# Designs tried in a protein design run: peptides against a protein of PDB entry 2AUS. Part 261

Target 1, 323 residues: chain A of PDB entry 2AUS
Amino acid sequence: ADIKREVIVKDDKAETNPKWGFPPDKRPIELHIQYGVINLDKPPGPTSHEVVAWIKRILNLEKAGHGGTLDPKVSGVLPVALERATRVVQALLPAGKEYVALMHLHGDVPEDKIRAVMKEFEGEIIQRPPLRSAVKRRLRTRKVYYIEILEIDGRDVLFRVGVEAGTYIRSLIHHIGLALGVGAHMAELRRTRSGPFKEDETLVTLHDLVDYYHFWKEDGIEEYIRKAIQPMEKAVEHLPKIWIKDSAVAAVAHGANLTVPGIVKLNAGIKKGDLVAIMTLKDELVALGKAMMSTQEMIERSKGIAVDVEKVFMPRDWYPKLW

## One batch from the design tools (peptide; made by RFdiffusion4, then SolubleMPNN)

Design b2_p29_5_s3 (from b2_p29_5, 18 letters changed)
Fold by OpenDDE base, seed 1:
Structure b2_p29_5_s3 (fold): chain B 323 residues (1-323), chain A 29 residues (1-29)
Amino acid sequence: as target 1 above (323 residues)
Amino acid sequence: MSLEEQLEALDAELAAARARQAAAEAAAA
């Protein structure tokens, strides 16, 4: 569920200059691409790295990165951050994922027993990363948020599953098969969600990108390529936000830490150590950083470092230096 | 390259990637 975070206003008199910055909905097409994220439908076959290399070629880009690896055989939602937005993928790595999986059972099991056992896998599970993973093969816990059975046809079980980042669906299916007593394997897997990116009207193929780039470059039609690319701010929608004064924007864009006097409004429920998005009053992403205070401390204190700025996205010249 | 040539080149790369993936799965079985 997209948890609507409460917004606490600290300075209700703070205004923003309409002449400064570039709001996400008002960027020229070239600037929109430079700060863009594609909600790609990854085809089965290629690695996530091959697909990113192809997008760079298709769109004539110097840099791009993806919001979390899909295995070669896995299709569906792969966020690809472009150019100056490339580093925003850090916000997507820890984000929850949803999949639709086809599980094939190695024996006959009554439908009522399938439903009962699969419901027991909602919650905390213990997993070991597979050999092919670059992740250290230590036992770890992962959260399964929900399992929704879509269809049962004899030995084939189609289900939707919401999981914590880095949960292995192949391993989950193997353990479900063991619990059913017959064994099971993952026949098919599609990712239907990666944080704020889902299967919707923003999902595009590699073929769509070839067509839309051609229409822009050869025919001068910007509409399709503009619609195919989301603003980088989409990639931080799931994060807690802190909105800052115009006078603080240029300092943060130069890599200065955010201090408490710069805060205009913020989301409730920020904890010390959380990844947060620093935003302008026009909802432009300035930077990502680590919260050094809770929401409550940021309200009550008059001074101190609120956010340790880790990654700046905004150019230094979008807002004037006012210090 | 024409639009058609670009799409054909992409289809060829996709076919080659699918073949590599299938070979890797067969070698791991």
Scores: peptide ipSAE 0.525, ipTM 0.929, DockQ to the pose 0.801
Fold by OpenDDE base, seed 3:
Structure b2_p29_5_s3 (fold): chain B 323 residues (1-323), chain A 29 residues (1-29)
Amino acid sequence: as target 1 above (323 residues)
Amino acid sequence: MSLEEQLEALDAELAAARARQAAAEAAAA
């Protein structure tokens, strides 16, 4: 999420009509909810699916989906995409995660040795998915981006860890315990980040959602529920983006592939096969798709399919058909 | 349902979920 991507401008004269579309900041409350993502503080106990079902009931929604499963006992950041935004969670599944974990050691280890061994787990690690995981139980490499020890109290080690998607912290702690020679287990785990979603002022509880929905429906106060729901565009902040002409928006919204002439600006470093977000010049999410060209090919070529459109989010009528 | 009834219902569901989680963890230990 924190990698700054350069923006390459292909058409510096491209303008956007202010009358077309609904920018994230200009959506009526009902439309904001229809294209929303909640940065939920998942409580410990329920499954991620139970929590999504509760949100649907609380907010009177037909559809919702979560941005990556948390185990029942794990709390913290669970992005929940609502209604028409439900499929934006596909952008969050491959995103990096951060956790705060409490590791309990099964024996006494000097603090200097704990610090030294845990530092060796930064980088590439070999993992096997746990038995309870629906994921195929094969050995796989995962990245540990960083480990920050927060506190050491005897046998209890509190640490922050940034990891590649689908890294099992329970398995990491087990391997650290083996490397320390005493064994260890995961006492507690909280997810503090899921791609662009983190512990910040946008994090809300289920209780907050009950209160805020009540304030809207009974008292006519929209402010709280509006603030509690992020625009779906938040869920794609970490993806490479391609911004398109107003004349290309309706075609893409109808499921047409993005062609090179429709591109106004794009991020550097797009590779063929990357998941990309197709945006309007007002930073509205039109669609997700697979890049069929690199950034360089999209600059150099005058024609061809730039993006294979996989999932449209924008309604077909927000922009006029100009073909 | 009143706000209070909705919050009470949520608390009961959370308590039940925590109990199921704890039981499942104990049975798999």
Scores: peptide ipSAE 0.508, ipTM 0.922, DockQ to the pose 0.779
Fold by OpenDDE base, seed 5:
Structure b2_p29_5_s3 (fold): chain B 323 residues (1-323), chain A 29 residues (1-29)
Amino acid sequence: as target 1 above (323 residues)
Amino acid sequence: MSLEEQLEALDAELAAARARQAAAEAAAA
């Protein structure tokens, strides 16, 4: 999420009509909810599916989905996409994760050895998915981006870890324990980040949602529920973006593939096959799709399919048909 | 339901979920 992607401008004269669309900051509250994502602080105990069901009940929603399962005992950042935004979770599934973990060692180990061994687990690790995972139990590599030891108290090691999606922290701790020669287990785990969603002022509890929905429905105060729900565009901040002309928006919203002439600006470093977000000039999410060209090809070519549109989010009527 | 009743109902559901989770971990150990 933190990689500032360079923006390459193809059409510096392209303007947008302020009367068209609904920018993320200018949606009526009902529309904001329809295109919303909650940065939920998942409590320990319930499954991610139970929590999604409770959110649907609390907020009187027909549909919702989560941006990546947390085990029942695991707390912290669970993005929950609402209603029309439900399918934006597909952008969050492959996103990096951060956790704070408490590892309990099964024997005494000198602190210097703990620090040295844990540093060796930065980089590529081999993991086998747990039995309870819907993923085939094949050995696979995963990236550990960083390990930061926060505290060592005897046999208890508190650490922050940044990982590739689908890295099992329980398995990581087991392997660290084996490498230390004493064994270890995961005592506690909290997810502190899921792609663009982190522990910040947008993090809300289930209790907060009950309160904030009540304040809106009974007292007419929309401010709290508005702040508790992020626009769906937040869920794609970590993706490479392509910004399109107003004249191309309605076509893409109807499910047409994005062609090269529709591009106003784009991020550098897009590769063929990448998941990309198609945006308006007002930073509204039109669709997710698969890049059919690199950034360089999208700059150099005058024609062709730039993005194969996989999922449309924008309603068909937000922008006029200009074709 | 009042706000208080809704919060109490949520607390009861959370407590029940925690109990189910703890029982499932104890049975798998």
Scores: peptide ipSAE 0.529, ipTM 0.928, DockQ to the pose 0.799
Fold by OpenDDE base, seed 4:
Structure b2_p29_5_s3 (fold): chain B 323 residues (1-323), chain A 29 residues (1-29)
Amino acid sequence: as target 1 above (323 residues)
Amino acid sequence: MSLEEQLEALDAELAAARARQAAAEAAAA
């Protein structure tokens, strides 16, 4: 579910100068690409790294990064952040994921029992990372947010699953199979969501990117490539946001921490330690950082460090230095 | 490269990647 976060206004008189910055919807095509994220439909076969390398070649880019690895055989939603936006993927790594999985059972099980057992796997599960993961092989808890059975055909169970980042669906299916008493394996897997990126009109193939880049470079038609690339701000839609006054933007863009007097409005429910997006009043991403205060502390306090700025995205010259 | 040549090259890379993936799965079974 898209967590609609309440917006609390601290300064209702704060205005923004329309001459400053580059709102996501008004970026020239070259700048849009430099601050872009592709909602890629990753084909089965290649690694996520191979696909990122191909995108860099197709679009003539120096840098790109993906919003969370898909195994070679897994298809679907792979956010690929481009150029200056490359490091926005850090916002997507902790984001929830959705998959459609085909589970094959190794024996016959009544449908009622399948449904009952799969429902028990909603909530917290204990997983061990696979050997091939760069992650320390410690037991870890992961959340399964929901399981929706789409179809049961004999031994084949098609289901949608919403999970915490780094949940292994193959391991989930293995444990479901054990609980059913017959065993099971993952036949097919597609990722249908990665945080704010889902299967929608923004989903594009590698072939689409080849075509759209060609239409831009050879025919001068930028419309297709513009639509195929989302603004980097899309990659932070799921994060709690803090909107800052124009006079604070340049300081944050220089790597200064956000102080409480710079805040115009903010989302409710920010906790100390949360990853937050610092935005302009034009919804431009300035930086990502760690909240040093709760929402309540940011409202009640007149001074202090609100956000420890970890990664700046906005160029230093988009807003004037007003200090 | 023409658009067609670029698409054919991509198809060849995809086919090669699928073959590597299938071989890796067969070796792990």
Scores: peptide ipSAE 0.531, ipTM 0.930, DockQ to the pose 0.785

Design b2_p29_6_s1 (from b2_p29_6, 10 letters changed)
Fold by OpenDDE base, seed 5:
Structure b2_p29_6_s1 (fold): chain B 323 residues (1-323), chain A 29 residues (1-29)
Amino acid sequence: as target 1 above (323 residues)
Amino acid sequence: SMEREEHERILREVEEKTRAVEEELAAER
């Protein structure tokens, strides 16, 4: 999520009509909810699916989805995409995750050895998915981006870990315990990050959501529920972006592929096959799609399909048809 | 309201599931 992406301007004269669209910060509350993502603090106990079902009941929603399963015993950051934003989870599922884990060692190990061995688990690791995973139990490589030991108290090791999506922390701890020669198990786990969603002021509980919903419906105070729901654009902050002309927006919103003439600006380092966010000049999410060109090809070419549009989010009527 | 009663029922179900797991985690330590 923290990759600073350079922005390359292709058309410096492109302007946007302020009358068209609904910028993320200017959506009416009902529309904000329809295009929202909750940074939920999932409690321990419930499944991620139960929590999504409860959010749908609380907010009177027909559809919602989560940005990556947390096990029942695991608490913390669970992005829940609402209604029209539900499909934005496609951007969150592959996003990096951070956890704080408590590892309990099954024997005494010198602290220097704990620190040395845990550092060896930074980088590429081979994992086997747990038996309870719906994923085929094939060996797979995963990246551990960093391990930060927070505390060592005898046999208890509290650590922060940044990982590639679908890294199993329980399996990591098991392998660390084997490498230490004493064995280990995961005592506690909390997810502190899921891509752009973190433990910050946007993190809300189910209790908060109930209270904020009632403040809105009973007292007419929309401020709390508005703050508790992030715009769907938050869920794509970590993706490479392509910003398009107002004249291209309605076509893309109808499911047309993005062609090179529609591009105003774009991030550097887009490769063919990358998941990209197509944005308006007001930073509204139009669609997700697959890049059919590199950034360099999108700059150098005058024509061709730049993005194969896979998931449209923007309503068809927010921008006029200019074709 | 019937809606508030439904939400309070949901929160109780959350709290019950949370407590059961916290008790299990405390017994494993």
Scores: peptide ipSAE 0.592, ipTM 0.938, DockQ to the pose 0.888
Fold by OpenDDE base, seed 4:
Structure b2_p29_6_s1 (fold): chain B 323 residues (1-323), chain A 29 residues (1-29)
Amino acid sequence: as target 1 above (323 residues)
Amino acid sequence: SMEREEHERILREVEEKTRAVEEELAAER
């Protein structure tokens, strides 16, 4: 998520009308909520589904969805997309995750051996999904991007781990324990990152949400609830972006595919088949789609379908129809 | 208000579930 993508400009003269759309920072509070994502600190105990149900009850919402299940016993970063933003979770499901885990070893192992063996688990690993997963229990490869040992206290190993989406930390710890020759289990797990969402000032509890809702509804203070809800655009920060002309926005908002003439600027390194975010020049999310061209093809070609639009987020009326 | 009472009930249910898991995790140590 922290990789700065180069921005290539195709049309340096493209302007945007300030009267059109609703930039993420200029949405009225009700509209901000309808296009919002909460960076929730999920407590241990409840399921991710229960937490989403409670957020809907607290905020009087019809729809919400989460950016990837946390087990009941697992705490930490759970992005919860609200109302019209609910489907932005599709951008978060494939995003990398970070965890802090406590591994308990079933025997004594020298610290040097612990460090050496855990370092060997950086890279590609083979996992089977647990029974509780909605995913078919087939063996699959997953990437471990990094393992950082934070503390070793006898048989207890506290570590940070960055992983590909759908890596099971419990299974990783089991395999580390086998490689150490003593066995191990996961004592504790906290998710510290889900794509662009991390432990920062935007992380809020269910208690915070209740308090901030009451400050808004009873005291008329919207500041707290506004800060507690991120714009849906936050949920796509980790995706490659394509910025489009004002004249192309309404067509894409109606579900038309993005054609090359509509592109103003784009990130470098887009490949055919990549999930991309289509943005306005005011950094508003119009749609998610599949790239039908590379960045280079989108630069060199004068025409053709650049993005197959899969999911529209922007209302059809935020920008005028100019076709 | 009925809304505040509902929110307080939700928070109590969160706290009860959290405590039950923390007690289970403490017993596994």
Scores: peptide ipSAE 0.586, ipTM 0.937, DockQ to the pose 0.933; fails the geometry check
Fold by OpenDDE base, seed 2:
Structure b2_p29_6_s1 (fold): chain B 323 residues (1-323), chain A 29 residues (1-29)
Amino acid sequence: as target 1 above (323 residues)
Amino acid sequence: SMEREEHERILREVEEKTRAVEEELAAER
C-alpha cells in the first residue's frame, strides 16, 4: 500500500505564493476540523454509522462520513471524514485494508498444513457477499495481497491479512476452514489499516475525542484535538497526485477540469481512468478527479484535459481567480 | 455542563455495547 510514487517535475520554476491557501499544518483549529479526518479506533459493539453519529454529536458537526464500514463486532481503524472533508471517503472506500484475525478451527490440523493452505489463499479469491450486505450477492473476485501467520495455538490461528476493498474476512476464514477439511470460524477481527490510516500515534478512541474536545472548549488547550484530527490530505496520500500552478487552483476550485498547462509536477505511473488527487504546491487538496491522460501524455502534451474534476474540496476563495 | 453530560451518556452507551460484544465473544471461545 505504501507505493512510493516517483515525482516528475514538469515546471521547475513554478513558485507558490505563501499568502494564498491554508496548508494542512497552518489551518486554524476550526478550519482544521472542517477539513479533518479522524483515524478512529472503533470499539467492538457499535455500528460504524452509530460511531459517526456520535462523533458528529461530540464535535458539533453537521456532516461526517466513514472510509468503509466495519461490522459491529469488528474493532480498529475507521477513518471518519468531517464536514467539508466528508466526501474524501471516496478515496478511502476503494483503498486496501489490513486486518488481524483470529480464526478458530473446528478440528485438529497439523501446523505445516495450516501454513501451506493459508499461503494458497494469497492472490485472487472468489467471494460471495454475506446475506446481510446491501451488495447484490454476485460472485466476485477479490485480491488477498498477503497473509502473515502471527501465531498458531492448537486450533487458534492469529494472522494478519492485506486485502482488496470489500473482501470479507469471515468468508475467507470459512473457505480456509473448508480447504483445511475441518471447518473454521472468525473468532475475532480487528482492522489495522484502511488505506493510509493505520495503527499509529494518530489512532484515537471516542473517549480520547471527548477528553480532547473538553480540553479545547473548557481549558483552551487545542493541541490534543488538533493532533486527534488529521488533515483531509492524509486521506489521499495513497492516491497518485498532480500538483498545479497557483493560477490554476481557483479554476479547479470552481469545478473546472484541470488542463495540461496547469500541471507543475505529477506522480509517475498515472493511467487514464485512475482516481487522482489534485494538489497545490503547498500540498493542499484541491479536488479529486479522473485522469484523462497518462503521466506520459501529461508530460508530452502542451494542451488538453488532464483530469476530469469529480469532487472539489478547496474553497473557491483560498486562491485568487486568475482566469 | 449539559454537553459534558451528553458526551458521558454517549461513552456509557459505547461501553455497554462493547461489553455486550466482548461477553458474547468470550462465550464463543
Scores: peptide ipSAE 0.589, ipTM 0.937, DockQ to the pose 0.925
Fold by OpenDDE base, seed 3:
Structure b2_p29_6_s1 (fold): chain B 323 residues (1-323), chain A 29 residues (1-29)
Amino acid sequence: as target 1 above (323 residues)
Amino acid sequence: SMEREEHERILREVEEKTRAVEEELAAER
């Protein structure tokens, strides 16, 4: 999410009609919910699936999905995509994660040695998935982007860790404990980030959601429930973006692939095969798709399929058919 | 309302599960 991507403008004269679409800030509350993502503070105890089921009951929703499972004992940032936004979780599954973990050491280790050894775990690590994971238990590499030691109290080590998606913090702690020579286990884990979703003013509890729902339904106060739900566009902030002409929006919303003439501006550094977000000039999410060209090819070419559209989010009627 | 009672039941179930895990985590420290 913090990667500033350069924006390359291909058509500097492209305008957008203010009467078309529903920008994230202009959605009626019902439409905002239909295209929403909750930055949920998942409590410890319940499964991520139980929490999603409760959100559906509380908000009277048919569909919802989460941006990556947290174990029952794990608290913190669980993005929950609602209704028509449910499939935006596909953008969040591969996103980096941050955790705060409490590691308990099984013996006394000097603080300087703890710090030195934990620093060696930044970078590529070899992990074996846990038995209970739906993932085949093959050895795999994962990236540890950073380890920040927050506190060391005797045998207890509190640390922040940024990791590649599907890194097992329990396995990381086990390997750190082995490297320290005393062994270790994960005492506590909280997820503090899932791609663009973090611990900030948008983080809400299930209690908050209940209260805010009742303020809306009983008191007619929409403000709280509106703030508690992020637009689905938040869930794609970490992806490379392609912004398209108003004339291309309806075709993409009908499931047509994005062709090069439809591109107004795009992020630098798109590679063939990347997951990309197709956006309107009003920063509305039209679709997710697979880049069929690099950024450079999309600039240099006058025609061809730029993006293979995998999932449409925008309704077909928000923009007129101009084909 | 029946809806509010359902929501309150959900919150109680959350709190019970949370408390049980927090007690377990506190005992593992």
Scores: peptide ipSAE 0.591, ipTM 0.939, DockQ to the pose 0.908

